Peptides against a protein of PDB entry 3EFO. Designs and how they scored, part 82

Target 1, 262 residues: chain A of PDB entry 3EFO
Amino acid sequence: SQLADLYKSCETDALINFFAKSAFKAVLHQPLKVIREILVNQTAHMLACYRKNCASPSAASQLILPDSMKVLPVYMNCLLKNCVLLSRPEISTDERAYQRQLVMTMGVADSQLFFYPQLLPIHTLDVKSTMLPAAVRCSESRLSEEGIFLLANGLHMFLWLGVSSPPELIQGIFNVPSFAHINTDMTLLPEVGNPYSQQLRMIMGIIQQKRPYSMKLTIVKQREQPEMVFRQFLVEDKGLYGGSSYVDFLCCVHKEICQLLN

## One batch from the design tools (peptide; made by RFdiffusion4, then SolubleMPNN)

Design b2_p8_8_s4 (from b2_p8_8, 5 letters changed)
Fold by OpenDDE base, seed 2:
Structure b2_p8_8_s4 (fold): chain B 262 residues (1-262), chain A 8 residues (1-8)
Amino acid sequence: as target 1 above (262 residues)
Amino acid sequence: ELTILYED
C-alpha cells in the first residue's frame, strides 16, 4: 500500500529535525505545555496511523513500530526533554535561547547526534582494529564502574571514568597510576603515545570530524560532582527536571495510541 | 510489561 511504502521510506532523523525546529520556533508564541502536548500527539498519531493501516494485528500490550521509526520515540523523548521545551526555573533563559538557536541551524545529522549522543565503551577498544566500538544506549544501566566511556553530542564530549576503571587503561590514557590521580580539570588528553592512547585520540578525532562545532572535552569521574552534568546526557534515563525516561515515554505514547484507536 | 514490535 501507499501508506506502507511511506512508512518504509520514512527518515526518522529528518522528521525529528523537523519537529525540533518546528517546536523551537513555536516556543516564541505558544505555551511550552501545548508544544509538548503537540509533539506527543503527533508521535502518537503517526504510530496510531501505522497500527491502524499498516501494522499486523497485535496485542494491546504491544507497541508496534515500523522499522524506519524504531528510534522515533527515543528521539522524540529527547526533544521533549531538551531545555528549550522545559519550563523550569533552574534553566536560564539564556540557555534556552542558546540551544534554540543552535538547533534551528542544525542539519539532520547534527540534530540527530545532538539529541541522542554517542556513548562509546572506550574500555573495550581493540588497538588493532580500525573500527569504532559499537555505541551503547545512553543510559546509566549501560555504564559500568569498571568501564571508561566516551560520550559526544556534537557540542560536548565527555570521557567518563568508572571508579573501578582499569589502572592500565588510566595509565594508557592519562599516564597516571590510578583513578585518583586523574585531573578532571584538563580539557585535553595528554600525548601519551601508546597505541591505546593513539587510538582513543583517533576515535575522538573521528567523532569531531565534520562537526560544525569544536567539542570541548570534559573528564568525568564517577561519583564526582561533574558527573551530574554528564548524566543529563544519558537521555534514556529520567531527566533532572521532570523529563521522562525512555521507558516511561514509551508507555505514554502507547497509551495515547490506544486511546486514539480505542 | 510493554513490548515493542518492529515491523519491516
Scores: peptide ipSAE 0.439, ipTM 0.927, DockQ to the pose 0.894
Fold by OpenDDE base, seed 4:
Structure b2_p8_8_s4 (fold): chain B 262 residues (1-262), chain A 8 residues (1-8)
Amino acid sequence: as target 1 above (262 residues)
Amino acid sequence: ELTILYED
């Protein structure tokens, strides 16, 4: 059917870009609560329509996603959790305005990265490979105390270090003997010169490549105060300012879909 | 428990 073809051809990243810009435009004229409700409603309606018209028969307890939209909910949740759409006094008007303007000018690729960061386990780097390590889901559950992770969203870059990060990697990256010796005030990695350091720098360069903004690097140690900022980019987790986890959002969407079909 | 089904 034409509808089935539509879902198959759906580009979720483009759709999210559209929804983001639409929502961020609407912020000027509509209450945030209404905007959020509209976004959730639109998500539910799209998926309900799919279930009704395209999906194979399945139990009502299941959430059915077309493959083309498998990441729609997570991105939508990320959008909903963006500071522009959060009515929290902790978020300055300037910050909201800044991010709003940024997104309004973002292309599809930029907005995709912006809403759902790349989180790379760089402790698994193969110094002989030119390939980026496989990104992991943006959740604390995917971090490890023994790991080192690079997070980038097109605007910010974080190097997160677990409390039990391997000393050899720390030495390789920072030229210091231990986790405790890492200076988190650094915005640039030292020129250590070893293969691991060079590979990491290369990866960072690749991530920075073709991005419209230069990403400032922030070094983050696990369990230190600045980690809180980093954790805000773990978008699948529960948000600091009231945003739902991805799992909770899925449940919410599922319930709304059921209501629509019922 | 929510189960997600992906379809091509």
Scores: peptide ipSAE 0.451, ipTM 0.930, DockQ to the pose 0.910
Fold by OpenDDE base, seed 3:
Structure b2_p8_8_s4 (fold): chain B 262 residues (1-262), chain A 8 residues (1-8)
Amino acid sequence: as target 1 above (262 residues)
Amino acid sequence: ELTILYED
């Protein structure tokens, strides 16, 4: 059917960009609560329509996503959790205004990366490979105390160090003997010159390539205060200001779909 | 319990 073909050809990243800009425009004229409700409703309606008209029969306990929209819910949740759409006193008006303006000027690729960061397991690097390591889901569950991870969202770049990260990698990256010796105040990695350091720098360069903004590097040690900022970019987890985890959001969307169809 | 099904 034409409808089935439409879902198969759906460009979810473009939709997210559209929804983001529409919502961020609407904040000037509508209450935040209403905007959030509209976004959830739109998500549910799109998926309900698919289930009604295109999807194979399934159990009520299942949420069915067309492959083209497999990432729609996670991005929508990220949008909903953005500070622009949150009415929390902890978030300054200036910060909301700043991020609103940023997103309003972003293309599809920019907004995609902005809402869902790349999280790369740097500790798994093959120094002989020209490929970037495979990104992992943006959740604390994907981190490890023994690991080193690079996170980038087009605006910020973080290098996260587990408390038990390998000393040899620490020395390779920072030229210091241990985790305790890492200076988290620096915004640039030293040019150590070994293959691992060079590979990491190359990866960082690739990530920065073709991005409209220069990403400042922040070094983050696990269990230190700055990690709290880093954790806010683990967008699939529950937000600091009460935003839903991805799992909770899926349940919410599923519930609304069921209400629409029954 | 919610499960997710992806359809091609």
Scores: peptide ipSAE 0.448, ipTM 0.929, DockQ to the pose 0.897
Fold by OpenDDE base, seed 5:
Structure b2_p8_8_s4 (fold): chain B 262 residues (1-262), chain A 8 residues (1-8)
Amino acid sequence: as target 1 above (262 residues)
Amino acid sequence: ELTILYED
């Protein structure tokens, strides 16, 4: 069917880019609450239409996503949780203006990475492998106290270290004996020269490659104050300023779909 | 409980 073909050909990343720019443009002349409602409504309508016209029969308790839109909800939630669309007083006007302007000029690939960061478990690196580690979902639940993770969203890069991260890796990366000795004020990794360090630097380089902005590196120790900033990039979790977790958002979308169809 | 189904 025409509709089925439409959904199969949908490019979610382009759609998110469109929604982001449309929403961020609308901020200038519409209330934030209205904009958020429109975005949720549009999401629900698209998925409701799919369920009604294209989807296989399923239980009411299921949220059905076409494969082409499997990441639509998560990206939409990330968009909704962006500071530009949040009306919290804790968010400065300058920050809103800055991010708004950034997104308005972003291409599809840029906005994709911006809204949903890469989170890489670099503690699993095989120094003899040319493959990058597989990204994990941006949630605290995917972190490990024994792990070291690299997060990047095209603008910022974080190296997160668990409190129990392996001393040998710490030594390999920072050339210090232990977690406690790591200086989080540094914005550059030392040139240690071992294969692990070299590979990490290579990965960082690959991530930086083809990005329009140079990503500043921030070293983050688990349970230290700066980790709070890092956690804001774990976009599937509940936001600091009232944004929903991905799971909660899915429930919200599902409910709205059901309301549209019933 | 909400579950998600992905369809091709």
Scores: peptide ipSAE 0.445, ipTM 0.929, DockQ to the pose 0.914

## One batch from the design tools (peptide; made by RFdiffusion4, then SolubleMPNN)

Design b2_p9_3_s1 (from b2_p9_3, 6 letters changed)
Fold by OpenDDE base, seed 1:
Structure b2_p9_3_s1 (fold): chain B 262 residues (1-262), chain A 9 residues (1-9)
Amino acid sequence: as target 1 above (262 residues)
Amino acid sequence: SDVLIDIPE
């Protein structure tokens, strides 16, 4: 059907960009609560329409997403959790204005990365391969105490180190003997010169490539205070300022879809 | 194909 073809051709990244800009424009004229409700409503309506007209029959307890929109909910939740759309006193007006303006000028690719960061397990690097490691979901559940992860959202870059990170990797990256010796105040990695260090630098370079802004590097040790800031970028988890986890959001959307169809 | 997600009650 024509409708089915429409869903198949849907570009979620473009759609999220559109929703973001529309919502951020609406902030000037509508209450934040209304804007959030509209976004959820639009999401539910799109998916309800698909379930009704395009999808194969499935159990009522199952949320159905077309393949083209498989990541729509997670991005939508990220949008809803953005400081621009939250009414928390902890968020300054300046920060809201800044992020609003940033997103309003972002292209599709930039906004995609901004709302859902790239999280890479660099402790699994194969020094013999030129391929980037596969990104993992942005959740604490995907981190490991033995791991080292690189996170980037187009504006910020974090190197997260587990408390049990391999000493050999620490030495390879920082040229220090242990986790305790890592200086988290540095914004640049030392040029150690070994293959692992060079590969990491290459990866960082690739991530930075074609981005409009230079990403400042922040070194983060697990269980230290700066990790709290890092965790804010684990967008699938529950937000610090009242935002829902991805799982909770899926439940919310599913409930609304059911209400629309029943 | 469609993505199916089980929603816990």
Scores: peptide ipSAE 0.609, ipTM 0.957, DockQ to the pose 0.897
Fold by OpenDDE base, seed 5:
Structure b2_p9_3_s1 (fold): chain B 262 residues (1-262), chain A 9 residues (1-9)
Amino acid sequence: as target 1 above (262 residues)
Amino acid sequence: SDVLIDIPE
């Protein structure tokens, strides 16, 4: 059917880019609450229509997503949780203006990475492999106290270190004997020269490649104050300023879909 | 194929 074909051909990344720019433009003349409601409503309507007209019957307790839109909810939630659309006094006007302007000029690939960062478990690196480590979901639940993770969203880059990260890796990356000796004020990794360090630098270079902005590196130790900033990029978790977790958002969308169909 | 997500209660 025409409708089924439409959903199959849907490009979620382009759709998110469109929604983001539309929403961020609307901020100038519409209340934030209304904008958020429209975005959720549009999401629910699209998925409700699919469930009604295209999807195979499924349990009422299951949310149905066409394959082409399987990541729509997570990206939509990220959009909704962006500071531009949040009505919180803790968010400065300057920050809102800055991010609004950035997104308004972003291409599809840029906005995709911006809204959903790459989170890479670099502690799993094989120095003899040319393959990048597989990204994990942007959630604290995917972090490990024994791990080291690199997060990048096209604008910022974070190297997160668990409190129990391997000393040998710390030595390899920072040339210091322990976690406690790591200087988090640095914005550049030292030139240690070992294969692990070189590979990490290579990965960072690859991530930086083809990005319009130079990403500043921030070293983050678990349980230190700066980790709070890092955690804001774990977009599937509950937001600091009232944004929903991905799971909660799925529930919200599902509920609205059910309301539309019943 | 469709993606089915179980919604927790």
Scores: peptide ipSAE 0.613, ipTM 0.958, DockQ to the pose 0.874
Fold by OpenDDE base, seed 4:
Structure b2_p9_3_s1 (fold): chain B 262 residues (1-262), chain A 9 residues (1-9)
Amino acid sequence: as target 1 above (262 residues)
Amino acid sequence: SDVLIDIPE
């Protein structure tokens, strides 16, 4: 059917870009609560329509996503959790305005990365490979105390180090003997010159490539205060200033879909 | 194919 074809051809990243810009435009004229409700409603309606008209029958307890929209909920949740749409006094008007303006000018690829960062396990780097390591889901559950992760959202770049990061990797990246010796005030990695360091720098370069903004690097140690900033980019987790985890959001969406269809 | 997610509760 034409409808089925529509869902198959749907590009979630483009859709999120559209929703983001629409929502961020609406911020000027509508209450944030209303905007958030509209976004959730639109998400539910799209998925309800699919369930009703396109999807194979499934248990009522199962959320059905077309393959093309399998990441729609997570991105939508990220959008909903963006500071522009959060009614929190802790978020300055300037910050909201800044991010709003940024997103309004973002292309599809930029907004995709912005809302859902790349989180790369760089502790698994193959120094002989030019391929980027496979990104992991942006959740604390995907981090490891023994790991080192690079996070980038097109605006910010974080190098997160677990408390039990391998000393050899620390030495390779920072030329210091241990985790404790890492200076988190650095915004640039030292020029160590070993293959691992060079590979990491190359990866960082690739990530930075074709991005409209230069991403500032922040070194983050696990369990230190600055990690809180980093954790805000773990978008699948529960937000600090509100917003549901991805799992909770799925439940919310599913509930609304069921309500629409019942 | 469709993605099916079991929703708790």
Scores: peptide ipSAE 0.602, ipTM 0.957, DockQ to the pose 0.885
Fold by OpenDDE base, seed 3:
Structure b2_p9_3_s1 (fold): chain B 262 residues (1-262), chain A 9 residues (1-9)
Amino acid sequence: as target 1 above (262 residues)
Amino acid sequence: SDVLIDIPE
């Protein structure tokens, strides 16, 4: 059917960009609560229509996503959790205005990365490989105390170090003997010159390539105060300001779909 | 193909 073909050809990243810009324009004229409700409603309606008209029958307890929209919910949740759409006094007007303007000028690729960062397990690097390590889901559950991770969203770059990260990697990256010796005030990695350091720098360069903004590097030690900022970019987790985890959002969307169809 | 996600009760 034409409808089935439409869903198959759907470009979710373009939709997210559209929804983001539409919502961020609407904040000037509509209450934030209304905007959030509209976004959830639109998501539910799209998926309800698919379930009704295109999808094969499935259990009521299962959420059905067309393959083209498999990441739609997670991106929508990220959009909903953006500071521009949150009515929290802890978020300054300036910050909301700043991020609003940024997103309004972003292309599809930019907004995709902005809403859902790349999180790369750097501790697994093969120094002989020219490929980037496979990204992991942006959740604390994917971190490890023994690991080192690089996070980038097109605006910010973080290097997160677990409390038990390998001393040999610390030495390789920072040229210091231990985790305790790492200076987190540093915004540039030292040029140590070993293969691991060179590979990491190359990866950082690739990530920065073709991005409209220069990403400042922040070094983050696990369990130190700056980690709180880093954790806000783990977008699948529950937000500091009460935003839903991805799992909770899926439940919410599923519930609304069921209400639409029953 | 479709993606099916089990929603916890």
Scores: peptide ipSAE 0.603, ipTM 0.956, DockQ to the pose 0.902

Design b2_p9_3_s2 (from b2_p9_3, 5 letters changed)
Fold by OpenDDE base, seed 3:
Structure b2_p9_3_s2 (fold): chain B 262 residues (1-262), chain A 9 residues (1-9)
Amino acid sequence: as target 1 above (262 residues)
Amino acid sequence: SYVAIDIPS
């Protein structure tokens, strides 16, 4: 059907870019509450239409997403949780203005990465492989105290170190004997010269490639104060300023879809 | 095709 073909050809990255720019333009003349409601409503309507006209019958307890839009909800939630669309006094006007302007000039690929960061398990690196490690979902549940993770959103880059990260990897990356010896004030990794260090640097280079902005590196130790900033980029978790987790957002969208179809 | 996600009640 024509409708089925439309959903099949839908590109979520283009949609989220459009929604982001539209919403960020609307903040100039509409209340934030209204904008958020519109975004949720639009998401629900699109998915409700698919369920009604394209999807096979399913249980009412299931949320049905076409393959082309399977990640739409998570990106939409990230958009909704962006500081530009949040009404919290803790967020400065300058920060809102800054991020608004950034997104307004972003292309499709840039905005996708911006809203949903790339989180890579660096501790799993194969030094003989030319492939990037597979990204994991941006949630604390995917982190490990024994792990080392690299996060990038096109603007910022974080190297997160678990409290029990392997000393051999710490030595390989930082040339120090232990976790406690890592200096988190540095913004550049030392050129240690071993295969692991070289591979990590290569990966960082690939991530930086074709990005319009140079990403500053922040080294973060688990359970230290700067980790709080890092955790804000774990976008599937509950936001610091009241934003919903991805799971909660799915429930919200599902509820609205059901209301539309009843 | 599509993805079905079970939503907790």
Scores: peptide ipSAE 0.433, ipTM 0.934, DockQ to the pose 0.932
Fold by OpenDDE base, seed 5:
Parts: sequence; C-alpha cells; structure tokens
Structure b2_p9_3_s2 (fold): chain B 262 residues (1-262), chain A 9 residues (1-9)
Amino acid sequence: as target 1 above (262 residues)
Amino acid sequence: SYVAIDIPS
C-alpha cells in the first residue's frame, strides 16, 4: 500500500527513535517547552538545509521533504503530541512516567508502531484472500460510519465500529444481531467460528506477533464515550490536549523553514 | 528525490 511504502523509511524510523529517546531523557532535566522547541527547531533546520542546498527550486507554498525524511514530520508530530512531552494537567504523572519508560526501551520497529499506529479497515476483508487490508492514515477522516476498523500501536488494540456497521459483519464478529447489542466490556472476541471471524482473529494475531507486549483489545462503538480514548490514537488529527494535527504541524514547520531561509 | 506538499493557506 501507499502508506506501507511511505513508512518503510528506515532512516526516519531510526531518527525518530533517537529523537524520542533523547527527548524523553531530557525531560528529567529540561523544561518541556524547551524540549519541544528543540525538536521542532531541529526538524526545521534539517529541512531548511535541504531546501537551500539540495532541493530544486519550488513554490514557496510547498513544503519540500527529502525522500529519506518524507515521513519525518508526521512522526515528529506524533512525538510532540505524546503525553510525555505535553504539559497538560489532565495527563497524570503516572501516565507520563509509564510511557516514558516504555519508549526508552523500544527498538526502532517498536517506536515506529507506537508513535504511528496501524489502522486497518477490516470491513473490507475478503475471506478468500490471505492479504491483510491496507492500512489507512490515522485520521477520523479515514473512518466511516459504515466501517469497522482495527487500530494497534503495539500496546493497545482497538476494534472500532461505526454506528452503521453492516449487521452481517456484526453478526459475523460478535454473533449479535445489531450494533446496539454489542457488548463493549469484552476484551476478547467470541469464538463465532465463521470465516470472517477467523480471519479477523488471524489478523489480530499477526499484529500481535513479535510485539513485546500483549495488546489488550478494546471494543469501541462510534459516538460512545470510550471512543474519545480511541480518537487519541488518530494521531494525524488534532489532539485533545493541545497537540496539533498533522496538517497544522506541516504549516508550522513550513513557516519556520521559511523564516530560516529569509 | 523529494516530496512536495502543498501547504494550505
């Protein structure tokens, strides 16, 4: 998929891992504001240097990213939006400490998935195919009320159901007649035994494979209160606690680059 | 090679 190809940049993966660990280490002795500024500044400087010295002339309205760093901004935004680097009182100290410790021990692959989750449209599954569905961008704009999506970040797994999810799929997954009958308190899918159910379970298993932590499954119904937690993992959207959307972050980076080059 | 992203106004 386009997304899969986009995020196969090993250089960026390693870089974001480094930045994450360095930032999370710095939290112990530097103000969060300073850390965030450093990260943004480093991003802007790297891209500014490329723009100035390597890139072909382009319109001022365009942000130019080298191929090796084409996904750097999205990952950087995710890092900046992580609770460890946010100074919001709504975020508990325990949560910050927990995630800090987790990331400090993560390898490149782990941190990649952690900062940018997989979001899979499982309503598109073909039981006759062995191929996994192509991941979509982590944004609400990619969701559909008629869809069912699986999100995983290496630590958590969510099964999100649109309010208009197909009854046949609901029946296939949960063995209940309708959306309203789905029990969101469950952490395990029932053993329905049909091909669709089995395929979904297989996909979940594949996602879980080679991950250091067992991901707890959370069933999320659209428009119910727990969906708010799920939406925090839609990392390209605007964050609940002041984090920028990916688009907004790109604008910010672009602005800083322009300032550096002026 | 590079990627160009249009920045919305």
Scores: peptide ipSAE 0.422, ipTM 0.931, DockQ to the pose 0.661
Fold by OpenDDE base, seed 1:
Structure b2_p9_3_s2 (fold): chain B 262 residues (1-262), chain A 9 residues (1-9)
Amino acid sequence: as target 1 above (262 residues)
Amino acid sequence: SYVAIDIPS
């Protein structure tokens, strides 16, 4: 997928790990507003430097991202939207402290997955293939009512089912006749034993492999109340607590770059 | 190599 190609070609994972730990350390001594401004400024300065010194002339309306930093903005936006850097009353101090400590001890691979979850279209599985399906962008726009998606961020795992997900897949995964019969209180998939079920379990196992924490599985039905929690992990969308969408963040960064160069 | 993104007005 396009997203997978971007991750393979970029070198921003270590940088994001560094920025995250630096910012999360700074919250102890600096106002959140200042920290957020520093992160945005740093992003803009890095990209402005590239545009000025490395990039070919381009239209002023275009944001130019080098290959090594093509996913830097999306990760940076995810960092900015993390509860540790937000001052919303809905977020408890304990939650902020917990996530701060988690990230402070995360390696590069862990923080990458934490800030940008893996979202896999499970309904497209090829039972004859041992390869994982290509991840899609973490946005509602990439979901489909006819689809089934698995999301994982290293701490949580969600299986999201569209209201029109195929009954045959529901039967294959849950051994129930319809969407309405799915029990969302379960934290484990039944061992149905058919090829599709086994393939899904294999994928889940691969995702869990080499992760320091066991990810609890949450079954989510589209349009039910728990879906709101799931949507918080669609990190490219607008955040519930005031965080920008990825598109809006790109506009913000572009504006700042233009201000730096003009 | 680079990626160019059109920024909407």
Scores: peptide ipSAE 0.404, ipTM 0.926, DockQ to the pose 0.671
Fold by OpenDDE base, seed 4:
Structure b2_p9_3_s2 (fold): chain B 262 residues (1-262), chain A 9 residues (1-9)
Amino acid sequence: as target 1 above (262 residues)
Amino acid sequence: SYVAIDIPS
């Protein structure tokens, strides 16, 4: 998959882990605003250095990312948008403390998944395949009203259903005739017993494998209130609590780089 | 190699 290829070429997972732990440690001693500025500055400096010393000549309007760091901005933005680094009264100190401690103990793989969730198009499952479906980018633009998506970040698991999800899939997963009949209060999928259901359960099991925490399943219907929680994990989109979209962050980083090089 | 992203003005 496009995303899988991106991850394979990325050498920034360890770096993000480092930045995350450093930032989350710094929270105890420095203002959040300063920490965020430092992170952006460090990102810009790294990329500016590359542009100046390593990159081929390019237009000033272009942001140049080394192949090994092509996902650095998106992960950095995810880090910046984490509740630990957001100064919002809506986020309790306990929640910040909890997530801070979690990340402080996370390995590289765990933090990677934590900051950038897996978003899997479940509606495209091939029941004859044992492979996970290709993940899509964590953005609303990648969702489909006709689709069913599984999102996991190592701590939470969401099953998102579009308003126009195929009834046959709904029947296959939930053993109910329609979208309206789905009970979103359940935290476990019923054991329907058909191949599709079994495969979905298998996929969920694979995702859960080797994760330090058991992920609670939340079933989310599109356009219902609980979807807002799910949308927060679409990390490339603009956050509810002031976090920038990936595109906006790229612009910000680009601007900073240009300033450094001028 | 590198990736070039056009940034809108």
Scores: peptide ipSAE 0.419, ipTM 0.930, DockQ to the pose 0.677

